# Peptides against a protein of PDB entry 2AZE: the designs that were tried, part 55

Target 1, 148 residues: chain A of PDB entry 2AZE
Amino acid sequence: AQECQNLEVERQRRLERIKQKQSQLQELILQQIAFKNLVQRNRHAEQQASRPPPPNSVIHLPFIIVNTSKKTVIDCSISNDKFEYLFNFDNTFEIHDDIEVLKRMGMACGLESGSCSAEDLKMARSLVPKALEPYVTEMAQGTVGGVF
Target 2, 101 residues: chain B of PDB entry 2AZE
Amino acid sequence: GRLEGLTQDLRQLQESEQQLDHLMNICTTQLRLLSEDTDSQRLAYVTCQDLRSIADPAEQMVMVIKAPPETQLQAVDSSENFQISLKSKQGPIDVFLCPEE

## One batch from the design tools (peptide; made by RFdiffusion4, then SolubleMPNN)

Design b1_p13_2_s2 (from b1_p13_2, 4 letters changed)
Fold by OpenDDE base, seed 3:
Structure b1_p13_2_s2 (fold): chain B 148 residues (1-148), chain C 101 residues (1-101), chain A 13 residues (1-13)
Amino acid sequence: as target 1 above (148 residues)
Amino acid sequence: as target 2 above (101 residues)
Amino acid sequence: STSSSTRTLTHRI
């Protein structure tokens, strides 16, 4: 009886670990799709323009953005070596990493919400290796969570 | 029996986890390939127009932070305190507004 | 602590 209880504890531990890895895999897939889609978009745009964009007009990954009202007063303290920054705001702000920005741009094809058009799904599938396509399909359908 | 059933379940879960690990390895490999491709990295950028589509610069100020890996970010966003602290250990931090601002 | 510079950022209407 005790042995069975021990195994059930282990079973639960493994199930939770699998669940965690599923979440991690989904995020990795979204990142892959977003990055590849971004690169593809920019490559196409540059080809159409027959030139790269001006160097000071683009922001290369990685980055973080902070947005707040234009009326927000921001006090910024910067260390001499620029290793430390301290921002004080008089109102609320938002922080977004580059991945979130890409998602909001639609670079993940709406897959992050589990709802994308057939065209978006087709794009998403085209941006991952074959082995990942079934998982992408599951993500689009919101059916991820089962055990293999 | 119950013991045999649990033992079998654990074996099946191990197999499932191995499958997940395999898929994750494939995915991380693809990401690594992107990071190692100079052309891809050159093309891995957003524009000011992109940022404007997310946060309207007519109403929002958008500040961009480019920091080295492992930079610590602390944020407090409450009615009593609105603060962001950045601490880098690997190099200087660059902060700027959207290029067209 | 270390020496620092302070800048206040305010967008004008």
Scores: peptide ipSAE 0.035, ipTM 0.888, DockQ to the pose 0.034
Fold by OpenDDE base, seed 5:
Structure b1_p13_2_s2 (fold): chain B 148 residues (1-148), chain C 101 residues (1-101), chain A 13 residues (1-13)
Amino acid sequence: as target 1 above (148 residues)
Amino acid sequence: as target 2 above (101 residues)
Amino acid sequence: STSSSTRTLTHRI
């Protein structure tokens, strides 16, 4: 019947919405873990060094990274007030946000790819509220995607 | 029947979405707490060594961009055009290079 | 006309 068809369309719509929210939740969890892990690492490092690093030696979030070959020539035009920048490259480049950098640093414990060791998983779980621990476990196992 | 089955499915999906919303609320709360904690923000940094660990400075040049919120970034990366444009409305943009050593 | 500073980026700051 037409009503059944309408409900089937709605069901599919809701399934897709849930899938999107699952993706968003996973990203939020990864960000939380990465940030907390980074802060924890740096806190420990500063305690061991008995001092904070020199201000100009660190890069505070947020930031964006652009990398390219050392052979690439880059021309930069900057407005007087530094509100506008224009970079021209003679070859390809890559752009990475701070979250991606943190992931590559291992700050998300390999959870982003389901590549967690037992210790990585333990760390990841310790950095989220209890209610999120089951989801972290599912992410590590690659079993996320089911209906709650 | 079929109608009853579909109706039941929709109810189950609603419950699942409610659970997701709850978990997302927890996550966003945690992230907000981090953003509001001054000490955490002070410690939210990477070093040049960190950047070198993910991008070989012997082969790659690493440029760092720090821009105010709502800064517009436009990038073109094609065989005939390689360009990045930054336009800020809230303040100056800082750009610096990560040294090899 | 626009006022700007133009330079070629090096591999050092």
Scores: peptide ipSAE 0.033, ipTM 0.887, DockQ to the pose 0.038
Fold by OpenDDE base, seed 1:
Structure b1_p13_2_s2 (fold): chain B 148 residues (1-148), chain C 101 residues (1-101), chain A 13 residues (1-13)
Amino acid sequence: as target 1 above (148 residues)
Amino acid sequence: as target 2 above (101 residues)
Amino acid sequence: STSSSTRTLTHRI
C-alpha cells in the first residue's frame, strides 16, 4: 500500500516533468520555424532586389524592442563605456524580445496560436526535420500529448 | 495488481520522456546549425518596416536594444515608477531608433 | 556607473 502510494507520487512527478518538456519542445520548434522562415524570406527578397539591404536599414538578431507612446518623455543615462543604461519614462512602456516579434510577423506560421491554415501548416512542416513533422501537426491541431 | 499497473505506467512514462528528449535534441541541433551558418546569420534580420507592423508607428515610438549575451535587464512599470536598467558585462550596449522615425 | 552621458528622448512631432 505504501509502496503503491510512493509510486503514485512518482507518477505525478514524471507527468509534470513531461508537461514542462512538452512546453519547452513546442517553443524550440516555434523558434526553429520562425528563424528558418525569416532567413528564407530575406533570401528571397534579396534575390529579387539583386542586392542586400543597406547595413543600417536592418536589425540582426538578437535584439529587444521597447515601445511607448510618442508623447512619452524618456530620460536616458549612459556609462562612458556604454555597459550601463538607465531609462526613466513618464508613462508606461512595453518590452518585446526578438522571438515575440518574429511570431507577430507570422514567421511561426500561426502555429503559436493554433491558427495555421493549410498553407501555413505546409510551410511549417517544410521547415523542420522529418522527425518533428508529426509534432508540428499535433501542435496545429492542439492535440499535443497524445503519446500518453 | 495495482503495483504491477503502476510499475508499467512509470515505464511507459519513462519511454515517453526519452522520446521528448530525443526530439528536443533534434531541435537544439537544428538551432545550433543555424547559429553556425554564416549565411543564415547574415539573413537573420528584421527591417524597420517589420517593427512598424508590430507597433503602430502613428502612436508609438520603437526603441531597439542590441545587447551582448547575459546582459541584465530590469524593468519597472508601475504608477510610481517607469524604468528600464541595462547592465552588460561582455561589451557595449547599442540603443537606437529606426531612421525613418 | 551611469550618468556619464545624460539625454532626454522626445519624439519629433
Scores: peptide ipSAE 0.035, ipTM 0.889, DockQ to the pose 0.035
Fold by OpenDDE base, seed 2:
Order: sequence, then C-alpha cells, then structure tokens
Structure b1_p13_2_s2 (fold): chain B 148 residues (1-148), chain C 101 residues (1-101), chain A 13 residues (1-13)
Amino acid sequence: as target 1 above (148 residues)
Amino acid sequence: as target 2 above (101 residues)
Amino acid sequence: STSSSTRTLTHRI
C-alpha cells in the first residue's frame, strides 16, 4: 500500500517533468525554426538586392523590444557608463524578447499558435532535422504527447 | 496488480523521457551549430520595417534594447507604477528607437 | 520601402 503510494507520487512527478520538458522542447524547436527562417529570408533578400543592408538599419539578435503608446511619456535615465538604465512611463508598456518578435513576424511559421498552413508546415519541417519532423507535425496538429 | 501496473507505467514514462531528452539534444546541437556559424549570425537580424509590422510606430513607439548577457531587467507595469530598470554587469547597454518613417 | 536607420536614446544623468 505504502509502496504503491510512493510509486504514484513518483509517477506524478515524472509526468510533470515530462510535461516541462515537452514545453522546453517545443520552445527550442520554435527557436530553431525562427532563427533558420530569419537567416534564410535575409540571405535571399541580400542576394536579390545584391548588397547587404546598411549597418545602422538592422538590429542583430539578441535584443528586446519595449513598445508603448505614442502618447506615453517616457523618462530615461542613463548612468555615465551606460551600465544602468531607468525608464519611467506614465502609462502601460509591453516587453517582447527577440524570439517573440520573430514569432510575430511569422518566422516560426505559425507553429506556435496553431496557425500553421500546409505551406507553413512544409517550411517548418524543412528547417529541422529529420528526427524532429514528427514532433513538428504533432505541434502543428496540437497533439503533442497524445499518449500521455 | 496495482504495483505491477505502476511499475510498468514508470518504465514507460522513463522511455518517453529518454526520447524527449534525445530530441532536446538534437535541438540543442542545432542551435549550437547556428551560434557557431558566422554567416548565420551575420544574417540573424531584423529591420525597423519588421518591427513596424508587429508594432506600428504610427500608434506605438518601439524601443530596442541591446544588453550584454546576464543583464538584469526589472519591469513594473501596474496602475500606479510603470517602470523598467536595467543593470548590466558585462558592459554598456544600447537603446535605440525605430523611426516611424 | 526603404530601410530605416535606428537612433540611439541617450539621456545622461
């Protein structure tokens, strides 16, 4: 009885750990797809333009984005060595990391939100190793871990 | 019995976790390869046009922050306090505004 | 559709 109870606790712990790992894996896959897709897009664009964009016109990863209403007043205090910044807003703001930006750009092919068309899925599959393709398919279908 | 069933479940979960670990290792390897490829890193950028596509500067101001690794970011977004604090330990922080035009 | 340059925000205290 006690042994079974202990094993049930362990079972639940393992299930939760697996769930966490599934989430981590999905995020890693999305990152991989987003990065590769971004690189591919830019490579193609530069080839078509026959030149790279001006250095000050692009933002290399990593970065974060802060957006707020155009009417929001922002006070920015910067230390002399630029090691410390303080921003005070008079209204709400949003923060997005580079991965989220890439997702919103569609670089993850809509895989992150279940908005993955057949063409999107084809692209997503092409950007991962073969071993990951089944998992990408499950992500697109929303059936990850269906046996759990 | 119950014990046998639980034991079997744990074995199956172990196999599932091992499969996940394997897939995660593959992903980690791919990301590492991307980070080690200089050409890929050169091409790992977005434009202001990209940012405008997700947050139109006609209505939203878009600020870009490039901070060194391990930079601390503190954000408060409440009815009484709207604040972002950044503290770097590895170098200066750069902040940019994306123009509307 | 031309590329836009970024501007650095600077407010030293």
Scores: peptide ipSAE 0.028, ipTM 0.883, DockQ to the pose 0.027

Design b1_p13_2_s3 (from b1_p13_2, 7 letters changed)
Fold by OpenDDE base, seed 1:
Structure b1_p13_2_s3 (fold): chain B 148 residues (1-148), chain C 101 residues (1-101), chain A 13 residues (1-13)
Amino acid sequence: as target 1 above (148 residues)
Amino acid sequence: as target 2 above (101 residues)
Amino acid sequence: STTSTVRTLKHRI
């Protein structure tokens, strides 16, 4: 009886660990799709323009963005070597990392929010190795989370 | 019996986790390949138009921060203080403003 | 054009 109880505890521990890894895998897949989709978009755009954009006209990953009302007063202190920054706002602000920006741009094909059309799913599948395609399909259907 | 059933469950869960680890390895490998590919990194960028598509520039000021790895970011967003502190140990930090059209 | 020049933020006192 005690042995069975110990195994039940272990079973639950493993189930939880698997669940955590599933979440991590989903995020990794979204990142892969987003990055590849972004690169593909820009490659096509540059080909159409027959030139790359000016260096200072684009923002390379990685980055973060901060947005606040245009009416917000911002005080900024910068060290001489630019190693330290201090921003003081008189109102609320938002911070977003580059992955979130890419998702909002649709680079993850709506897979992150269950808003994946047939065309989106086709694109998403085309941007991952064969072994990951079934998982992408499950993500689109919202069926991820089951035991393999 | 119950013991045999639980033992089998644990074995199946181990196999499931191994499959999961395999998929994760494939994924991380793909991401590493992207990071090591010079052409991919050259093309891994967004534009101000992209940022405007997700944040209304008519209403919002959009600031872009380019910071070296391991840069410390501390943010306070409360009624008492609205503050962002950045501290880098590996190089200078660049801060950009998206121009208003 | 789909690109826009980004400018560096200056000190704000």
Scores: peptide ipSAE 0.031, ipTM 0.882, DockQ to the pose 0.026
Fold by OpenDDE base, seed 3:
Structure b1_p13_2_s3 (fold): chain B 148 residues (1-148), chain C 101 residues (1-101), chain A 13 residues (1-13)
Amino acid sequence: as target 1 above (148 residues)
Amino acid sequence: as target 2 above (101 residues)
Amino acid sequence: STTSTVRTLKHRI
C-alpha cells in the first residue's frame, strides 16, 4: 500500500541520519580522546620540567598545517589587515588540520584506525566518560556500524 | 504484515537515534568543558618537535596557519594550479613557518 | 581587502 511505501522512505531517511550521527559521534570521541591525551601529556611534561614552555615554542589549538617539499617555491600575498592570504605554489602540497595532526601523533591511541593495543585501548577508555566506554570498545573492534 | 514490520522498524530506529543523541550530548559536553577550562586550553598545544615528527622539516617545509573561526580556506592542487586562499571574517590570520631545528 | 604585502616564503634555516 501507499502507506507502506511512505514508511519505507521514512525508514531509509532515518537510517541515513543514524549513519551520519554514528560517524559524527566517532569523530567526536576521537577528538575528545586526542585533546585529553594531549593535555595530559603536556601537563606531565611541564611538571617534569617544573615550568611551562616558552610562549613562542608552542602552537595552541586550533591550527592548520601546510607541508610541501623544502624546494617548493611559495609566493604569498597578504592584505593590509591580514584578513586575506593567497599562496601560490610551484608544486603539490598537503593540508592537515589539528585533529589529523593529533591522530598522527598517536594522541587518539590508534583508535581511529582500529589498530590499538591493549594499552592503547586502556588509555582511550580512561579518557572518556563511562557511558562512552562501550562505544570506544566497539570502535577498537571495528564493530561499529550496526543500529543500537 | 509489512505495515506492522515497518512500524516496528521505525520505533526501533527512533530508540537507536535517541541513544546516539544521548551519547553525542555527553561527548559534546566533555569537549565544551575542555574549551571552558583555562588550564586545559593552556595545555592544548603541540610543539615544533611534534610537527617535525609528522613532517620532517629536513625534507618538508611546514607552514602553520592560525585563523579565526569561520575562516574560508580554498585549495587547488592540480597539475596546472597549486594555490591556497584564506579569507577571514573575524580577524587577522597568522601564518608562520616551523623551523627545521 | 586589497593586497599590501607580497613575499616569497622560504624554508627557515
Scores: peptide ipSAE 0.034, ipTM 0.887, DockQ to the pose 0.039
Fold by OpenDDE base, seed 5:
Structure b1_p13_2_s3 (fold): chain B 148 residues (1-148), chain C 101 residues (1-101), chain A 13 residues (1-13)
Amino acid sequence: as target 1 above (148 residues)
Amino acid sequence: as target 2 above (101 residues)
Amino acid sequence: STTSTVRTLKHRI
């Protein structure tokens, strides 16, 4: 009885670990798709324009975005070496990392929410190695989560 | 029996985890290759137009933070305190506003 | 609402 109980505890631990790894893998796949899609988009755009954009007109990854009402008053304190910043707002704000921005731009093809069209899914599959394509398909169908 | 069943389940879970590890290794390798590709790094950017598409500067101010790896970000968002603190250990932090159209 | 967040920025690419 005790041995069975120990194995059941171990089983549950492994199931939780697998669930965590599934989540991590999904995020990694989304990042890969988003980055490759972004690079592809920009490459095409620069080819169409026959030149790169002005250097100060683009924001290279990585970055963080903070947005707040245009009416929000912000006080900023900066150290002399610019190693430390302190921002005080008089109202609420939002923080988004670059991956979230890319997702909202559609760079992850709607895979993050399982909202892929046939064309979106085709694009997503084309941006990952063959071994990851089945998992991309499962993500699009919302069927990820089972033991395989 | 119950013991045999649990033992078999654990073996199956081990196989599943090994498959996940394999897929994760493939994925992390791809991301590493992207980080090592100079052309990809050059093309890994968004524009202010992109940011305006997700946060309209007509209504929202968009601030961009470029910080070195391992920079600590602490944010407090409450009815009485709205604050963001940044502390870098590896270099200077750059902050700028995304201009309106 | 009340939210407190601590993040560590990491380079991914």
Scores: peptide ipSAE 0.086, ipTM 0.897, DockQ to the pose 0.682; fails the geometry check
Fold by OpenDDE base, seed 4:
Structure b1_p13_2_s3 (fold): chain B 148 residues (1-148), chain C 101 residues (1-101), chain A 13 residues (1-13)
Amino acid sequence: as target 1 above (148 residues)
Amino acid sequence: as target 2 above (101 residues)
Amino acid sequence: STTSTVRTLKHRI
């Protein structure tokens, strides 16, 4: 019947929406873990050094990284007020946001790639509220995606 | 029958989505708290060494962009054009190179 | 080794 057809369409829509939210949640969890882990690392480091790092030696979030070959020629145009920049490269470049940088630093404990050691997983779990721990476990196992 | 089955499915999916929403709310709350915590923000930094660890400055140059919120970034990376455009509405953009070791 | 070349042009945009 038409009613059943309508409900089937709705079912599929909801399934897709759930899948999208799962992806969003995973990313949010990774961000949380990465941020907290970074803060923890730096706090410990500063305590050991008994001082904060020199102001010009650190880059506070948020930021973006652009990398390219050292042989790449870059032309940069800057507005007088520095509100606008234009970079022209003679070769390919890469852009990475701060979250990706943190992931590559291991701040997300390898959870993003399913490369968590037991210790990494323990760390990851410790950096999220209790309610999120089961989901972190599922992420580590690669079993996220099912409807619960 | 078919109708009953679908109705049940939708109900279950609704419950599942609500659970996801709840978890997302928890997560976003945590992130917000981090952003509002002065000490956390003070400690939310990477070093040049960190950047060198992911992009070897011996082979790659690393440019750091510090831009105000809502800054527009346009990038083209093709054989015909390699370009990055930044447009801020809230303040100046700071760009600097990560020094090589 | 080779270093990247950055040419900066400051102008009104």
Scores: peptide ipSAE 0.031, ipTM 0.885, DockQ to the pose 0.036

Design b1_p13_2_s4 (from b1_p13_2, 5 letters changed)
Fold by OpenDDE base, seed 1:
Structure b1_p13_2_s4 (fold): chain B 148 residues (1-148), chain C 101 residues (1-101), chain A 13 residues (1-13)
Amino acid sequence: as target 1 above (148 residues)
Amino acid sequence: as target 2 above (101 residues)
Amino acid sequence: STTSTTRTIRHRI
């Protein structure tokens, strides 16, 4: 009886661990799709323009974005070596990392919200190795979460 | 019996986790390949137009932070304090606005 | 409402 209870506890532990790994895998897949899609977009754009963009016109990953009202007063203090920054705002701000930006740009093909058209799903599948395609399909259908 | 059933469940969960780990390894490998590809790194960028598409530049100031890996960002957003602190240990931090702004 | 967030910048891709 006690042994069975111990195994039941272990079972629950493993289920939770699997759930966590599923979330991690989904995020990794989204990153892969977003990055490859971004690179593909930019490659095509540069080919069309027959030149790369000006260096100061692009922002390479990784980056973080902070946005606030143009009326917001911002005070900034910077260390001598620029290793430390302190920003004080007089109003609210928003922070977005590069992955979130890519998602909002549609680089993850709407897979992050399960809002994939047939074309979106086709693109998403084309940007992952064959072994990951079934999982991408499940993400698009919202059926991820079951135990294998 | 019950013991045998639970033992079987654990074996099945182990196999499921192994499959999951395999998929994760494939995915992380792909990401590493991207990071090691010079052309991919060169093309891994967004434009100011991209940023303007997700944040209204007419109403919002958009600040871009470029910092070394492992840089810590601490933010406080409350009625009493609106603050962002950046601390890098691997190099200088760069903060700028898009040239079009 | 109070929001406090700590983030770490990841490695380059």
Scores: peptide ipSAE 0.150, ipTM 0.903, DockQ to the pose 0.666
Fold by OpenDDE base, seed 5:
Structure b1_p13_2_s4 (fold): chain B 148 residues (1-148), chain C 101 residues (1-101), chain A 13 residues (1-13)
Amino acid sequence: as target 1 above (148 residues)
Amino acid sequence: as target 2 above (101 residues)
Amino acid sequence: STTSTTRTIRHRI
């Protein structure tokens, strides 16, 4: 009985670990797709324009975005070496990391929400190694979650 | 018996996890390749227009934070306090608004 | 309501 109990605990532990790794893999796939799609978009745009964009007109990854109402009053304190910043707002704000921005831009092809058209899915599949394509398909269908 | 069944389940779960690890390794390798490619790094950017598309551009301001790796961000969002604190150990932090704003 | 968030910024690429 004790041996079986120990194995049951281990089984549950492994199941939970697998679930966590599945989530991590999905995020990694989304990042890969988003990054490659972004690079592809920009490469094509620069080719069409026959030049890179002005240096100060773009924001390179990585970055964090903070957005708030234009009416929000922001007080900023900066250390002399710019190692520390303190912002005080008089109203609520939102924080978005670069990956979230890319997702909202559609760079992940709607895969993050299972909102992939046939063309979106085709694009997503084309941006990952063949070994990952089945998983991308499952993500698009919302069928990821089972044990391999 | 139950013991044998559980043992078999654990073996199957191990195989499943190994396959998962394999896929993760493939994915992380691809990400590393992207990070090491100079052209990809050069092209890994968004525009201010992209950033403003996240929220209502007419009513929202967008602040961009460029910080070294391992920079700590602490945020408090409550009725009593709205605060963001940034602390870097590896270099200066750059905060700016999009030029178009 | 009160929300407190701590994040560590990491370079991915």
Scores: peptide ipSAE 0.121, ipTM 0.900, DockQ to the pose 0.711; fails the geometry check
Fold by OpenDDE base, seed 3:
Structure b1_p13_2_s4 (fold): chain B 148 residues (1-148), chain C 101 residues (1-101), chain A 13 residues (1-13)
Amino acid sequence: as target 1 above (148 residues)
Amino acid sequence: as target 2 above (101 residues)
Amino acid sequence: STTSTTRTIRHRI
């Protein structure tokens, strides 16, 4: 009985680790797809334009964006060495990291929300190694969450 | 019996975890390859048009933060306090506005 | 109605 109890505790610990790893893997896959898709898009665009964009016209990853109403008053305090910033707003704001921006741009093909068309899924699969394709399919179908 | 069943379950879970570890290693490797590829790094960017598509500067002010890795961002958003604090330990922080079009 | 968030900027890609 005691041994069974010990094994059940271990079972639960393993299940929790697996659950965490599943979540991490899904995020890693989304990041990979988003980054590769972004790079592919830009490569194609530059080829069509026959030149790269002006260096100061693009924002390289990583970055964070903050958006707020144009009417929002912002007070900014900056340290001498620019190591510290303090922004005070008189109204609400939103913060988005670069990954979220890429997702909203559709770079993750809607896989993040389970809103994949057949074309989206095809694109997503094409941007990952063969070994990951089955998992991408499961993500699109919403069948991830079980134990392999 | 119960013991044998649990033992079998643990073996199956071990195999499942090993599969996940393998897949995660593949993903991590792919991301590292992207970070090491000069051309990919050069092409890993968004445009102001991209940002306008998700936060229209005609209606919203869009601030871009470029900072060294591990820079900390603390934000408070309440009726009494709307604040963002940035603290870098590895270098200067760059903040600029995305121009409205 | 209070939202508090802490974020860190990751390493490049």
Scores: peptide ipSAE 0.202, ipTM 0.907, DockQ to the pose 0.677
Fold by OpenDDE base, seed 2:
Structure b1_p13_2_s4 (fold): chain B 148 residues (1-148), chain C 101 residues (1-101), chain A 13 residues (1-13)
Amino acid sequence: as target 1 above (148 residues)
Amino acid sequence: as target 2 above (101 residues)
Amino acid sequence: STTSTTRTIRHRI
């Protein structure tokens, strides 16, 4: 009885670990798709324009975005070596990392939110190795919760 | 019996985890390949137009933070305190607004 | 309501 109980505890531990790894894998896949799609978009755009964009018009990864109302008052203090920043706002703000920005741009093909059309899914599958395609399909269907 | 069933469950879970690890290794390898490709790195950017599509500068101020890896961002967003703290250990932090604002 | 978050800047892709 005690041995069975110990194994049940271990089973639960492993299930939780698997769940965590599933989440990590999904995020990694989304990152891969988003990055590759972004690169493709920009490559195509530069080819069509026959020139790269102006250097000060682009923001290379990685980055973080903070947005708030234009009416928000922001106080900023910076250390002498610029290693530390402190921002105080008088109202709410939003933070978006570069991956989130890419997702909202549609670079992950809507795979992250279940808004993946057939065309989006085709694109997503084309941006990952064959071994990952089944998992991409499961993500689009919302069926990743299972254990294979 | 129950013990045998649990033992088999654990074996199956181990196999499942190994499959996940394999897929994760494939994925991380692909990401490393991207990081090692110079052209991909050059093309890994967004534009101010992209940012406007996410947070309209007509209504929102958009601040861009460029910081070294492992920089820590702590944020408090409450009715009483609205604060962002950045701490870098690897170099200076750069903060700017989108030039087209 | 109160939200407190901590983020870490990742390495370049």
Scores: peptide ipSAE 0.181, ipTM 0.905, DockQ to the pose 0.648

